# Ledger of designs, part 7: peptides against a protein of PDB entry 6D0Y

Target 1, 225 residues: chain A of PDB entry 6D0Y
Amino acid sequence: ETEDHLESLICKVGEKSACSLESNLEGLAGVLEADLPNYKSKILRLLCTVARLLPEKLTIYTTLVGLLNARNYNFGGEFVEAMIRQLKESLKANNYNEAVYLVRFLSDLVNCHVIAAPSMVAMFENFVSVTQEEDVPQVRRDWYVYAFLSSLPWVGKELYEKKDAEMDRIFANTESYLKRRQKTHVPMLQVWTADKPHPQEEYLDCLWAQIQKLKKDRWQERHIL

## One batch from the design tools (peptide; made by RFdiffusion4, then SolubleMPNN)

Design b1_p8_8_s3 (from b1_p8_8, 6 letters changed)
Fold by OpenDDE base, seed 5:
Structure b1_p8_8_s3 (fold): chain B 225 residues (1-225), chain A 8 residues (1-8)
Amino acid sequence: as target 1 above (225 residues)
Amino acid sequence: SIEDLIES
């Protein structure tokens, strides 16, 4: 495959075709695997780019990376390294929206067997440990809790299946922090229905309640968070 | 480490 053709294939995967998405992904994984010896750097760059720029295709590209990783090439590791580097860069640049999305992307990579569940747990432990930092702005503590909680829809099920005790500890620490933090009431744009009226709460408290409900439902989503 | 994140 030519470089330009690879770009086209990667960008267009998931679009309507005569074949199933799964078949197309498997086919593309095969093509990319064959071209890795010649175009590894290009493929890595392309996948990192589309992962960031096409959030609507998150599961497509995490699956693709998972398929590549399963083909016994060390591509998955290099990809994760690149994504972690991007996450760090985003945080350093105060691009918190990009950063939280990257955490979600990494979270879904656990489902694709690219990132080990214990490693993701460790990452979340590190995030929640920020709440214990002293003499730092609460906004910093809040963001890492937000990043953790908002990523659980993508990986909570897997993490509790593999590391339930550790996850419970993280939850306990999170709950403790949420109880002791200063609550800031900021109006948010949300969908409200007359059938389910509830008082508007602080955004992290709301998210916490949603995640608790999701956990109670065994991580089966019944609504959009 | 980053390597610890990799399952394989």
Scores: peptide ipSAE 0.029, ipTM 0.725, DockQ to the pose 0.023
Fold by OpenDDE base, seed 2:
Structure b1_p8_8_s3 (fold): chain B 225 residues (1-225), chain A 8 residues (1-8)
Amino acid sequence: as target 1 above (225 residues)
Amino acid sequence: SIEDLIES
């Protein structure tokens, strides 16, 4: 395949097709594997790009990377390294929306057996440890908690299955922080009823409650977060 | 390290 054609294939995967998504992904993985010797750098760059620019295809691209990694190529490692570099870059650039998405993407890579569960746990431990940093803005602490919690829908099940004790410790630390932090109420649109609605819950507290519910439901998403 | 994240 030519580089230009590879770009097209990568960008269009998951779109309407006569074949199943799984079949298309497997096929694409095969094509990419065959071209890695010649186009590894290009493929790596393309996948990093689409991973960032097409969040609606998160699971498609994590799966694709997983398939490539499963073919006993070191591509998975290089991809993760690239994504981590991008995460760091996003943080440095104060692009926190991209950063949190990247954390989510990395989280889903655990499900695809590209990132080991213990490694992701360690990453989240590091995130939550930021809450213990002194003389730093609360917004920094809040973001890392948010990044952790908002990623759990994608990886919480796997992490608790393999590292429940460690996850419980992370949760305990998170809860402790949430109780002691300064709460801010962000105005949001709310459905008003005949009765006065309850005050809007703080966004991290709300997220925490939802994650706790998700955990209680064994990480089966039965509600919209 | 980054390498520690990788599942081979």
Scores: peptide ipSAE 0.028, ipTM 0.724, DockQ to the pose 0.023
Fold by OpenDDE base, seed 1:
Structure b1_p8_8_s3 (fold): chain B 225 residues (1-225), chain A 8 residues (1-8)
Amino acid sequence: as target 1 above (225 residues)
Amino acid sequence: SIEDLIES
């Protein structure tokens, strides 16, 4: 394939086709592998861009990167480095919606054998350690906890299989923080029945409960969180 | 189609 076709191929993969998605991804991985010696930088930039701008195709692009990484090339490492750099830039720019998505993307790369489980555990340890920072806004602490918890549907199973003790420590620290943090209570956010008013649970407490249930169910999802 | 591009 020529350089001019690469963008189209990368952007359109996963669209309706007579072939299976798996077949198309395998084919694209082969094309990209062949072009890496000449167009590595371009391919890296393209993949980073579509990964960020097309969140609906998250698993498509994580799988694609996984396939490329499996073809005995260090491309996966360079891609991860680029994505981590983008994550840092998003955080600096206060683009927290993009940042949390990038964390989820990186989380799914663990399942694709691009990122090692211990590395992801270390990242989450760093995130939760922010809760121990002094003289910082609680919104900062809350965001890192949110980023951690909201990514676990994608990677919690793998991390507990490989690093259960470390994950338990992270969970304990998270629980401790959630118990002591300031919470917002809004009386109007309640569900009323004939006899039982149900107060709306705070968003992090709600997410925590969902993740605890998911963990109890051995990370087998019945519904997407 | 994607198949056509991949096979080219």
Scores: peptide ipSAE 0.019, ipTM 0.637, DockQ to the pose 0.218
Fold by OpenDDE base, seed 3:
Structure b1_p8_8_s3 (fold): chain B 225 residues (1-225), chain A 8 residues (1-8)
Amino acid sequence: as target 1 above (225 residues)
Amino acid sequence: SIEDLIES
């Protein structure tokens, strides 16, 4: 395969095809594996790029990386390192939307057996520990809690299956922070029903409630968060 | 470490 052809294959995977998505991913993984000896660097760069620029294909590319990693190549490690570097760069550039997406991407890589569950737990422990930092803006604390909570739909089930005690500690710390943080109260912003008006809940409190419900439902999603 | 992130 030429470099241009590889790029086309990687970018177009998941589009309409006569074959199933799973079969297309397996086929592409085979093609990429065969070309890694000659085009490892190019393939690595391409996958990092599409992973970041095509968020609608998150699970497609995490699965693809998982398939490649399963073929006993060090490619998975190099890919994760590249994505972590990009996460750090996004944070330094104050690109928090990209940063939170990258955390979700890394979270789904746990399901694909690319990233170890204990490592992801450690990352989330580090995130929530920011809430204990002194003399930092609340917006910083809030963002790391948001990054943690908003990633749990992708990886919460796996992490609780393998590290339930550690996850419970993280949840306890998160709950404690949410109770003590400053909240914006806007009584005029309400969802009105015929009989009962409901105040609009603060965004992190709302997310927390959604995640607690998801956890109670054993991480089986009933609604899109 | 970054290496510890890799499961296999």
Scores: peptide ipSAE 0.028, ipTM 0.722, DockQ to the pose 0.023

Design b1_p8_8_s4 (from b1_p8_8, 5 letters changed)
Fold by OpenDDE base, seed 5:
Structure b1_p8_8_s4 (fold): chain B 225 residues (1-225), chain A 8 residues (1-8)
Amino acid sequence: as target 1 above (225 residues)
Amino acid sequence: SIEERILS
């Protein structure tokens, strides 16, 4: 495959086809594996780009990377390293929208057996540990809690299956922080139902309640968060 | 910093 053709294949995967998505992904993984000796850097860059710029295909590309990782473990590692580097760059640049999406992407990579569950737990431990730093503004502490909680729909089940004790500790620390933090009440972008009035809840408290419900439901989503 | 400790 030429570089231009590889770009087309990677960008168009998941589009309507006579074959199943899984068949197409397996086929593409095989093509990419065969071309790694000649186009590794290009393929790596392309996958990082589509991972960032095509959020609607998150699960497609995490699955593709999972298949590639199974074929070439070293490449899978290089991809994760590249994504972690991008996450760090986003955080340093205060690009929090990109950063939180990248955390979600990495979270789903755990389900694809690209990132080990203990590694993701360690990342979340690092996130929640920011809440214990007094010299960090609350807005940053809140963001890291948000990044953690908002990623759990993608990885909570896997993490609790393998690291339940550690996750419970993270949850306890999160709950403790949420109870002691200062509450900032601002208007929320939410659709209200007049027939079901309820007090407006702070966004992190609301998210916490949603995640607790998800956890209670054994991480089976009934509603989109 | 936290940014340097991601997955480390």
Scores: peptide ipSAE 0.178, ipTM 0.874, DockQ to the pose 0.016
Fold by OpenDDE base, seed 2:
Structure b1_p8_8_s4 (fold): chain B 225 residues (1-225), chain A 8 residues (1-8)
Amino acid sequence: as target 1 above (225 residues)
Amino acid sequence: SIEERILS
């Protein structure tokens, strides 16, 4: 495939087709694998780009990378490394929206057998460890907790299946932090009621409750978070 | 920093 055609294929995967998505992804993985000798760098860049810029296709691209990883393990590793670098860059640039999405993307890569569960657990341990940092803004601590919790819908099941004890420890630490952190009202949510504004649950507390429920439900999303 | 330790 030509370089320009590869871009088209990668960008358009998952769009309306006569074939199943799975079939298309398998086919594309084969095409990309065949072109790695000539276009590895380009393919890597393209995949990183679409992974970041097309969040609506998160599962499509994680699956694609999973398929590629199965075909070419080295490429899968290089992709993960690239995404980790991007995550670090996003964090350094205070681009927290991109960063949290990347964490979510990486989380789903665990499901696609691209990232090992222990590695993701270690990452989350690192995230939650930020809550123990001293002399840092709470917003920093909150964000890492948020990044952790908000990623669990994508990977919690897998992590608890393989690293339940470690996850329980992370949860305990998270809960401890949430109990001791300063809570802030969310006035925006209260504006929607004509009645006397009832205090709305703080966003992290709300997310925590949702994740606890999800965990209780064995990570089966039977409700909208 | 954590930013340097992520999946390192």
Scores: peptide ipSAE 0.182, ipTM 0.875, DockQ to the pose 0.017
Fold by OpenDDE base, seed 1:
Structure b1_p8_8_s4 (fold): chain B 225 residues (1-225), chain A 8 residues (1-8)
Amino acid sequence: as target 1 above (225 residues)
Amino acid sequence: SIEERILS
């Protein structure tokens, strides 16, 4: 395939087709693998771009990368490295909307056998450790907890299957932080809002409750959070 | 920093 045609194939995968999505992804993975000797850098850049800019196709591109990783392990590694670099850059630039999406993308790559479960656990340990940083704004601590918790619908099952003890420690640290953090706005809103039918709850406390329920349900998601 | 240690 030509370079321009590769861009079209990558951008349009998952759109309406007479073939199954799985078949199309397998076919595209084969095409991309064959062209890596000539277009590795371009393919890598294209995949990083669509992964970041097309969030509606998250599972399509994580699956595609999973297929490519199975064919070419080195390329899969280079892709992960590129995405990690992008995550670091987005955090440094305070682009937290992009950053949280990238964490979710990386989380789903664990399910696609691209990122090892222990590596993702280590990343989440690092995230939750921010809650112990001194002389930093609470919004920074809250964001890393949010990034961790909001990614668990994509990877919580796999991480608990492989690293249950480590995950329990992360959960304990998270719970401890949530109990001691400042929550001044909730009482203020309660002045004008009745507790029924839905009691007023701070957004991280609400997310925590949802994740605890998901964990209790053995990570079987019954509804979108 | 956390930003430098992510998956390192």
Scores: peptide ipSAE 0.177, ipTM 0.874, DockQ to the pose 0.017
Fold by OpenDDE base, seed 3:
Structure b1_p8_8_s4 (fold): chain B 225 residues (1-225), chain A 8 residues (1-8)
Amino acid sequence: as target 1 above (225 residues)
Amino acid sequence: SIEERILS
């Protein structure tokens, strides 16, 4: 395949086709594997780019990387390293929307057998540990908790199946932090009181409640979060 | 920093 053709194939995967998505992904993985000796760097860059810029295709590209990782383990490792570098760059640049998306992407890579569950648990332990640091603004603490909680719809089931004790510890620490943090109270939001069926909650408390319900439901989603 | 030790 030519370089331009590879770009087209990677960017257009998942679009309407006579074949199933699974079949197309397997086919593309085979094409990419065959071209790694000649185009490894280009393929790596392309995959990193589409992973970052096409969030609507998150599961498509995590699956593709999973298939490639099964064919070439070293390439899978290089891809993860590249994505981790991008996450670090996003954080350093204060691009927190990109950063949280990348954490979700990495989370789904656990389901695709690209990232080991213990590694993801360790990442989340690092995130939640920020809540225990001194002289750190609450907004910073809140973001790392948000990044953790927001990623659990993608990986919570897998992590609890393999690292339940460690996850329970992270949850306990998260709950403890949420109880003691300062909560914003806006007068305009006071209209939504506990007397209503759906009272207004602070955004992290609301997310926490949603995640607790998801956990109770064994990580089977009933609605879009 | 935490940014440097996210995942190893």
Scores: peptide ipSAE 0.176, ipTM 0.873, DockQ to the pose 0.017

## One batch from the design tools (peptide; made by RFdiffusion4, then SolubleMPNN)

Design b1_p9_1_s1 (from b1_p9_1 with E5K E7S)
Fold by OpenDDE base, seed 5:
Structure b1_p9_1_s1 (fold): chain B 225 residues (1-225), chain A 9 residues (1-9)
Amino acid sequence: as target 1 above (225 residues)
Amino acid sequence: SFEEKLSEL
């Protein structure tokens, strides 16, 4: 395999094919595994790149990484480390939109058996713990809560199945913070319907309500968040 | 480990 061919394969996976997506992913995982001795660095970089730049293929690439991790655990670990480094870099650069997406990507890696549920719980505990810091601006505290809540559609089911007590604690802390934080009024967040204007709700309160409903619905999505 | 690094975020 050439580097260009690998790039093409990785970028095009999930597109129309005569074979099933699952078959293509298994095939690609096999090809990538075989080429790791020669192209590990390139493959790692490519996977990190597409993970960041192709959000529409999130589940495709998390699944691919899951398959690779099953074949080569060390490579899976290296990939996660690379993604964590990227997350840290995004945070340092104040690229919060990229950062939140990376948290979501990492969250879905739990479903793919790449990241252990306890590790993800620990990350979320750390995120929510920022709300207890007095010298941190509220915007920073809000972001960590947002990152946590926004990721739960991808991992909430798994985390509650394995770490329900810890998750309940995180939820309690989150709720407590949301009650005591200063709320903002942003007119552009108002949604108007033909019949009834929807009351403006603060964005974190709105997200919290959505997540509470999702939790109540046993993490089965009925609505797009 | 990468798991430890993850928990440090």
Scores: peptide ipSAE 0.028, ipTM 0.707, DockQ to the pose 0.019
Fold by OpenDDE base, seed 4:
Structure b1_p9_1_s1 (fold): chain B 225 residues (1-225), chain A 9 residues (1-9)
Amino acid sequence: as target 1 above (225 residues)
Amino acid sequence: SFEEKLSEL
């Protein structure tokens, strides 16, 4: 087995095959596990790379990592550590698009039994706590709220099943922040009704409403408008 | 196919 071959397999998993995706993932996980003694660092780097660069395959790679974690717990932990490090780096570099995706990826890792629900809750608590920071730009506060809310479709169900009280607290804090934050309404963002002009709903308010509905619908995504 | 590639490992 060569590094190039491993790279090819990792990059191409989930593509059209005569076998089921599940079968292919199990097979790949087995191969990767067997090659960890020789190619651990490379495999780790490859998985981190594809996780970052192929957002369309998010669930494929979270599942793969989940399978690997089940086979090699230490590797799974190292992967998470690498992803967290990458998240921190992205935040430090103001690469917010990558950062939010990484949060979503990590969120889905909870479903794959790679990250414990309490750990994810703690992360979200930390995110929402940024809203309480003084003398920071609102855009920073807003981003952490956005990162939290936008990740809930991937993990909200699991977190509420295991940490409902803590999640409710986070939600309450989020709601409080959203009510008090500065909202920018520009005339061009007005929605005209028959008799009264109304501003378009602000993007975080809109997201909040969607998440509230999702929560109400027991995190069933078919109900997302 | 992916399975063919796996078999080559």
Scores: peptide ipSAE 0.033, ipTM 0.711, DockQ to the pose 0.176; fails the geometry check
Fold by OpenDDE base, seed 1:
Structure b1_p9_1_s1 (fold): chain B 225 residues (1-225), chain A 9 residues (1-9)
Amino acid sequence: as target 1 above (225 residues)
Amino acid sequence: SFEEKLSEL
């Protein structure tokens, strides 16, 4: 019964409540901490499952894990290990959509003080290093660059605050790769603005430009109202 | 509610 209740609580956290989300997360973290001696493996599995299957609650679950990590550092480490294992499995299974989401999740765990900034930098160094491998298809290289760049909105500020020199190196390597990679020119369907055909920018080039702007803006997101 | 479920644990 306790196990079923834990599952329900974990799945429903962040839904409409009379209490604040922060209060609910703190309460849940306390309950989970108390049950770790008896249900550690189950709690770990449940958290990994909801983290993977409920992307709309990413920040809720990263925050929850952050709270748990503060209470039990060993559990936080085991959770990260499980998520990294899941990332490796997703990559092996060619589930790239899940894999990129997991990278974003891990990235946000840096903000929650679960993953150290140097560890995330090392992961991104490994990703970008794939671009230097000779016998790797470009689609694979592009994916690792995409995974890196698309995660920076969540963690770029923290990484540059702590590891600016290393991040600059990664950026330089990324820029170099983007300049030398093959690009498919998709002719813009002239349907939009006949007057000023802006060539449709390639998706990675577009993402790169967005990240460069974000970096220039000191990683402050402007909400487009 | 979530709170009620928490209180039952």
Scores: peptide ipSAE 0.032, ipTM 0.705, DockQ to the pose 0.179
Fold by OpenDDE base, seed 2:
Structure b1_p9_1_s1 (fold): chain B 225 residues (1-225), chain A 9 residues (1-9)
Amino acid sequence: as target 1 above (225 residues)
Amino acid sequence: SFEEKLSEL
């Protein structure tokens, strides 16, 4: 059945092929577009599922969605809405690993012209604003900062190109929070050099430093974070 | 192959 074939194609895109990935994605986008009148809901569900379950194919599926969005703008919007709903559900279920991945996925959708930069900035503003909330656990505040910072490798360049002032404000708020939060030092791999232990850094502080470096490097990724 | 499956649609 066509539906089963669609599932197979969606799941297997990006695997070994005689054609380029780009060609396959264009082809698949065309097929999916043609089938939207009959299978929109199924296609939407499938894309949401693979987006969540196959993190190794993040850029493949964001690109695919980008191509579909270019062909069918309404579908792209519906997909984003579905992903936002999924993010909310993940948060409600305390599935924070899935949630942070979804934020990264949404972040990369900005690069694929599915989500507008201002919308992503607004999302991050909302995330970082949690740090200003009273009577909330620090773990919650930390998570939203983590989700924000962890997503910047995928979208920081685009956001600073278009919304530098707003991003600077978010960064300032983030920095302020990181300075005032209670730090828990989790044991990390300690490297000894000349009888001096390498300083251990708290995970958010470490991530912050990495992001600051990335920003300094104009968001040109030189090393895997 | 992916191409074969694609061609079937």
Scores: peptide ipSAE 0.032, ipTM 0.721, DockQ to the pose 0.183

Design b1_p9_1_s2 (from b1_p9_1, 4 letters changed)
Fold by OpenDDE base, seed 1:
Structure b1_p9_1_s2 (fold): chain B 225 residues (1-225), chain A 9 residues (1-9)
Amino acid sequence: as target 1 above (225 residues)
Amino acid sequence: SFEDLLSQL
């Protein structure tokens, strides 16, 4: 396979085909595995690029990396390292939308058996520990809590199955922070003459309530958060 | 290890 051909295959996977997605992913994994000895660096860069630029294909590319990892090539670890470097760069560049997406991507890699559950728990422990930092802006603390909570739909089930005690501690710390943080109440202009205006809940409080419900439902999703 | 990197984010 040429480098240009590999790029085309990687970018187009998951698009309309006569074959099933699963078949296409297995086929591509086989092609990439065969070319790793010669094109490992290029393949790593391509996968990192599409993972970052094509959020609509998140599960496709996490699955692909999972398939490559299952073929007993140390590719998964190298890919994760590259993604972590990208996450650090996104944070340094104040690209918080990309950063939160990368956290979700890493979260789904746990389901694909590329990242171990304890490692993801450790990452989330680190995120929530930011809430305990002194002399930092609240927006920093809020972002790490948001990144943690917004990633749980992708990995909460797996983490609670394997690390329930540690996750409960993280949840307790998160709840404590949410209770003590400063909240800006913008009086919602009651545009709606509806008899009982639901107070507009603050975005992190709203997300917290949604995640608590998801946890109560044993992480079975019934709606898109 | 990449696990150590994850814990240091």
Scores: peptide ipSAE 0.067, ipTM 0.841, DockQ to the pose 0.018
Fold by OpenDDE base, seed 5:
Structure b1_p9_1_s2 (fold): chain B 225 residues (1-225), chain A 9 residues (1-9)
Amino acid sequence: as target 1 above (225 residues)
Amino acid sequence: SFEDLLSQL
């Protein structure tokens, strides 16, 4: 395969086809595996790029990486390392929207058996530990809590199945922080009805309530957050 | 390892 052809195949996966998505992913994984000896670096770069640029295909590309990792046990690790580097770069660049998406992507890689559950728990423990940092802006603490909570729809089930005690500790620490943090209200984001102003719940408190409900529902998502 | 990197984020 040529580099241009590989790019086309990777970018177009998940589009309308006579075959099932699963069949197409298996086929593509086979093609990419065969080309790894010659195009490993290119394939890694392409997958990192589409992972960032095509958020609507998150589950497609996490699955693809999972399939490749199953075929080539070193590939998944190299990909994850690249994604972690990208996460660090996004944080340094203050691109927090990209950063939170990357955390979500990494979270779904746990379901694809690319990242071990204990490793993801360790990441979240580290995130929530930021709430204990002294003399730092609250926005920093809030972001790491947000990154943790907003990723749980993708990985909460798996983590609680394997690391329930550790997850409960993280939840307890998160709850403690949310109770003691300063609440911010942004009036311009409030929705006004014709008759009565409806006070909007603070965004982290709202997210926390949603995640608590999701947990109570055994991580069966009924509504999109 | 990449696992160590994950734990350090």
Scores: peptide ipSAE 0.066, ipTM 0.839, DockQ to the pose 0.018
Fold by OpenDDE base, seed 3:
Structure b1_p9_1_s2 (fold): chain B 225 residues (1-225), chain A 9 residues (1-9)
Amino acid sequence: as target 1 above (225 residues)
Amino acid sequence: SFEDLLSQL
């Protein structure tokens, strides 16, 4: 395959086709595997780019990387290294929306058997440990908690199945922080009906409640958070 | 290693 053709195939996967998505992904994985000896660097760059720039295709590309990792073990590691470098760059550039998306992407790679559950737990332990830092802005502490909590819909089930004790500790530390952090005054907001007013809730408290509900439901999502 | 990269975040 030419480089231009590889780019087209990678960018267009998941679009309208006569074949199933699964069949297309398997076919593309086979094509990419065959081209790794000649185009490994290009393929890595392309996958990193589409992973970052096409958030609507998150599960498509995590699955594709999972398939490639199953075929070539070293490729998965190299891809993860590239994604971690991109995460660091996003944080340095204050691109927090991209950064949190990359954490979600890495989280879903655990389900695709590219990242080991203990490694992801270690990442989240590091994130929540930021809440214990002194003399730092609360916005920094809040962001790492947000990055952790907002990624759990993608990986919470797997992490609790493999590392329940460690996850419980992270949750306890998170809860403790949320109780002691400064909260902006939030007035009651009547969004739906006057007879049943919905109070406006602080965004991290709201997210925490949603994640607690998800955990209670055994990580089976019933509605989009 | 992956863990080494994570420690740098």
Scores: peptide ipSAE 0.061, ipTM 0.832, DockQ to the pose 0.017
Fold by OpenDDE base, seed 4:
Structure b1_p9_1_s2 (fold): chain B 225 residues (1-225), chain A 9 residues (1-9)
Amino acid sequence: as target 1 above (225 residues)
Amino acid sequence: SFEDLLSQL
């Protein structure tokens, strides 16, 4: 495959095809594996780019990375390192929407066996530990809590299956922080429930309530995002 | 390591 052809294949995966998505992903993984000796850096960059710029294809690309990691056991680690570097850069640039999406992407990589559950738990422990920092803006604390909670729809089930005690500790710390923080009420809609209208809540309190409901529902999401 | 990178966030 030529470099330009690889770009086309990666960007178009998941589009309408006569074959199943799974078949197309396996086929593409095979093509990419064969080209890794010659185009490893390009493939890595392309996957990082589409992972960042095409949020609508999150699960497609996490699955693809998972398949590649299964074929080439070093590739997944290099990809994750690149994504973490990108996350750091996004935070430095105050691109918080991109940053939270990258955390969500990394979260779904746990389901694809690219990131180990204990490592993701450690990431979330680090995020929630920011709430304990003194003399920092609340917006910093709030963002890391938001990044944690907003990623749980993608990884909460897996983490509670493997690390329930550690996750409960993180939840307890999160709840404690949410009770003591200053609140700014912003209108928002609930995403994961079709229940009767509830009174308007502050955005993190609302998200917390949604995650608690999701946890209660055994991590079965009711709305497709 | 992954954990080392996490410590830099």
Scores: peptide ipSAE 0.061, ipTM 0.834, DockQ to the pose 0.017

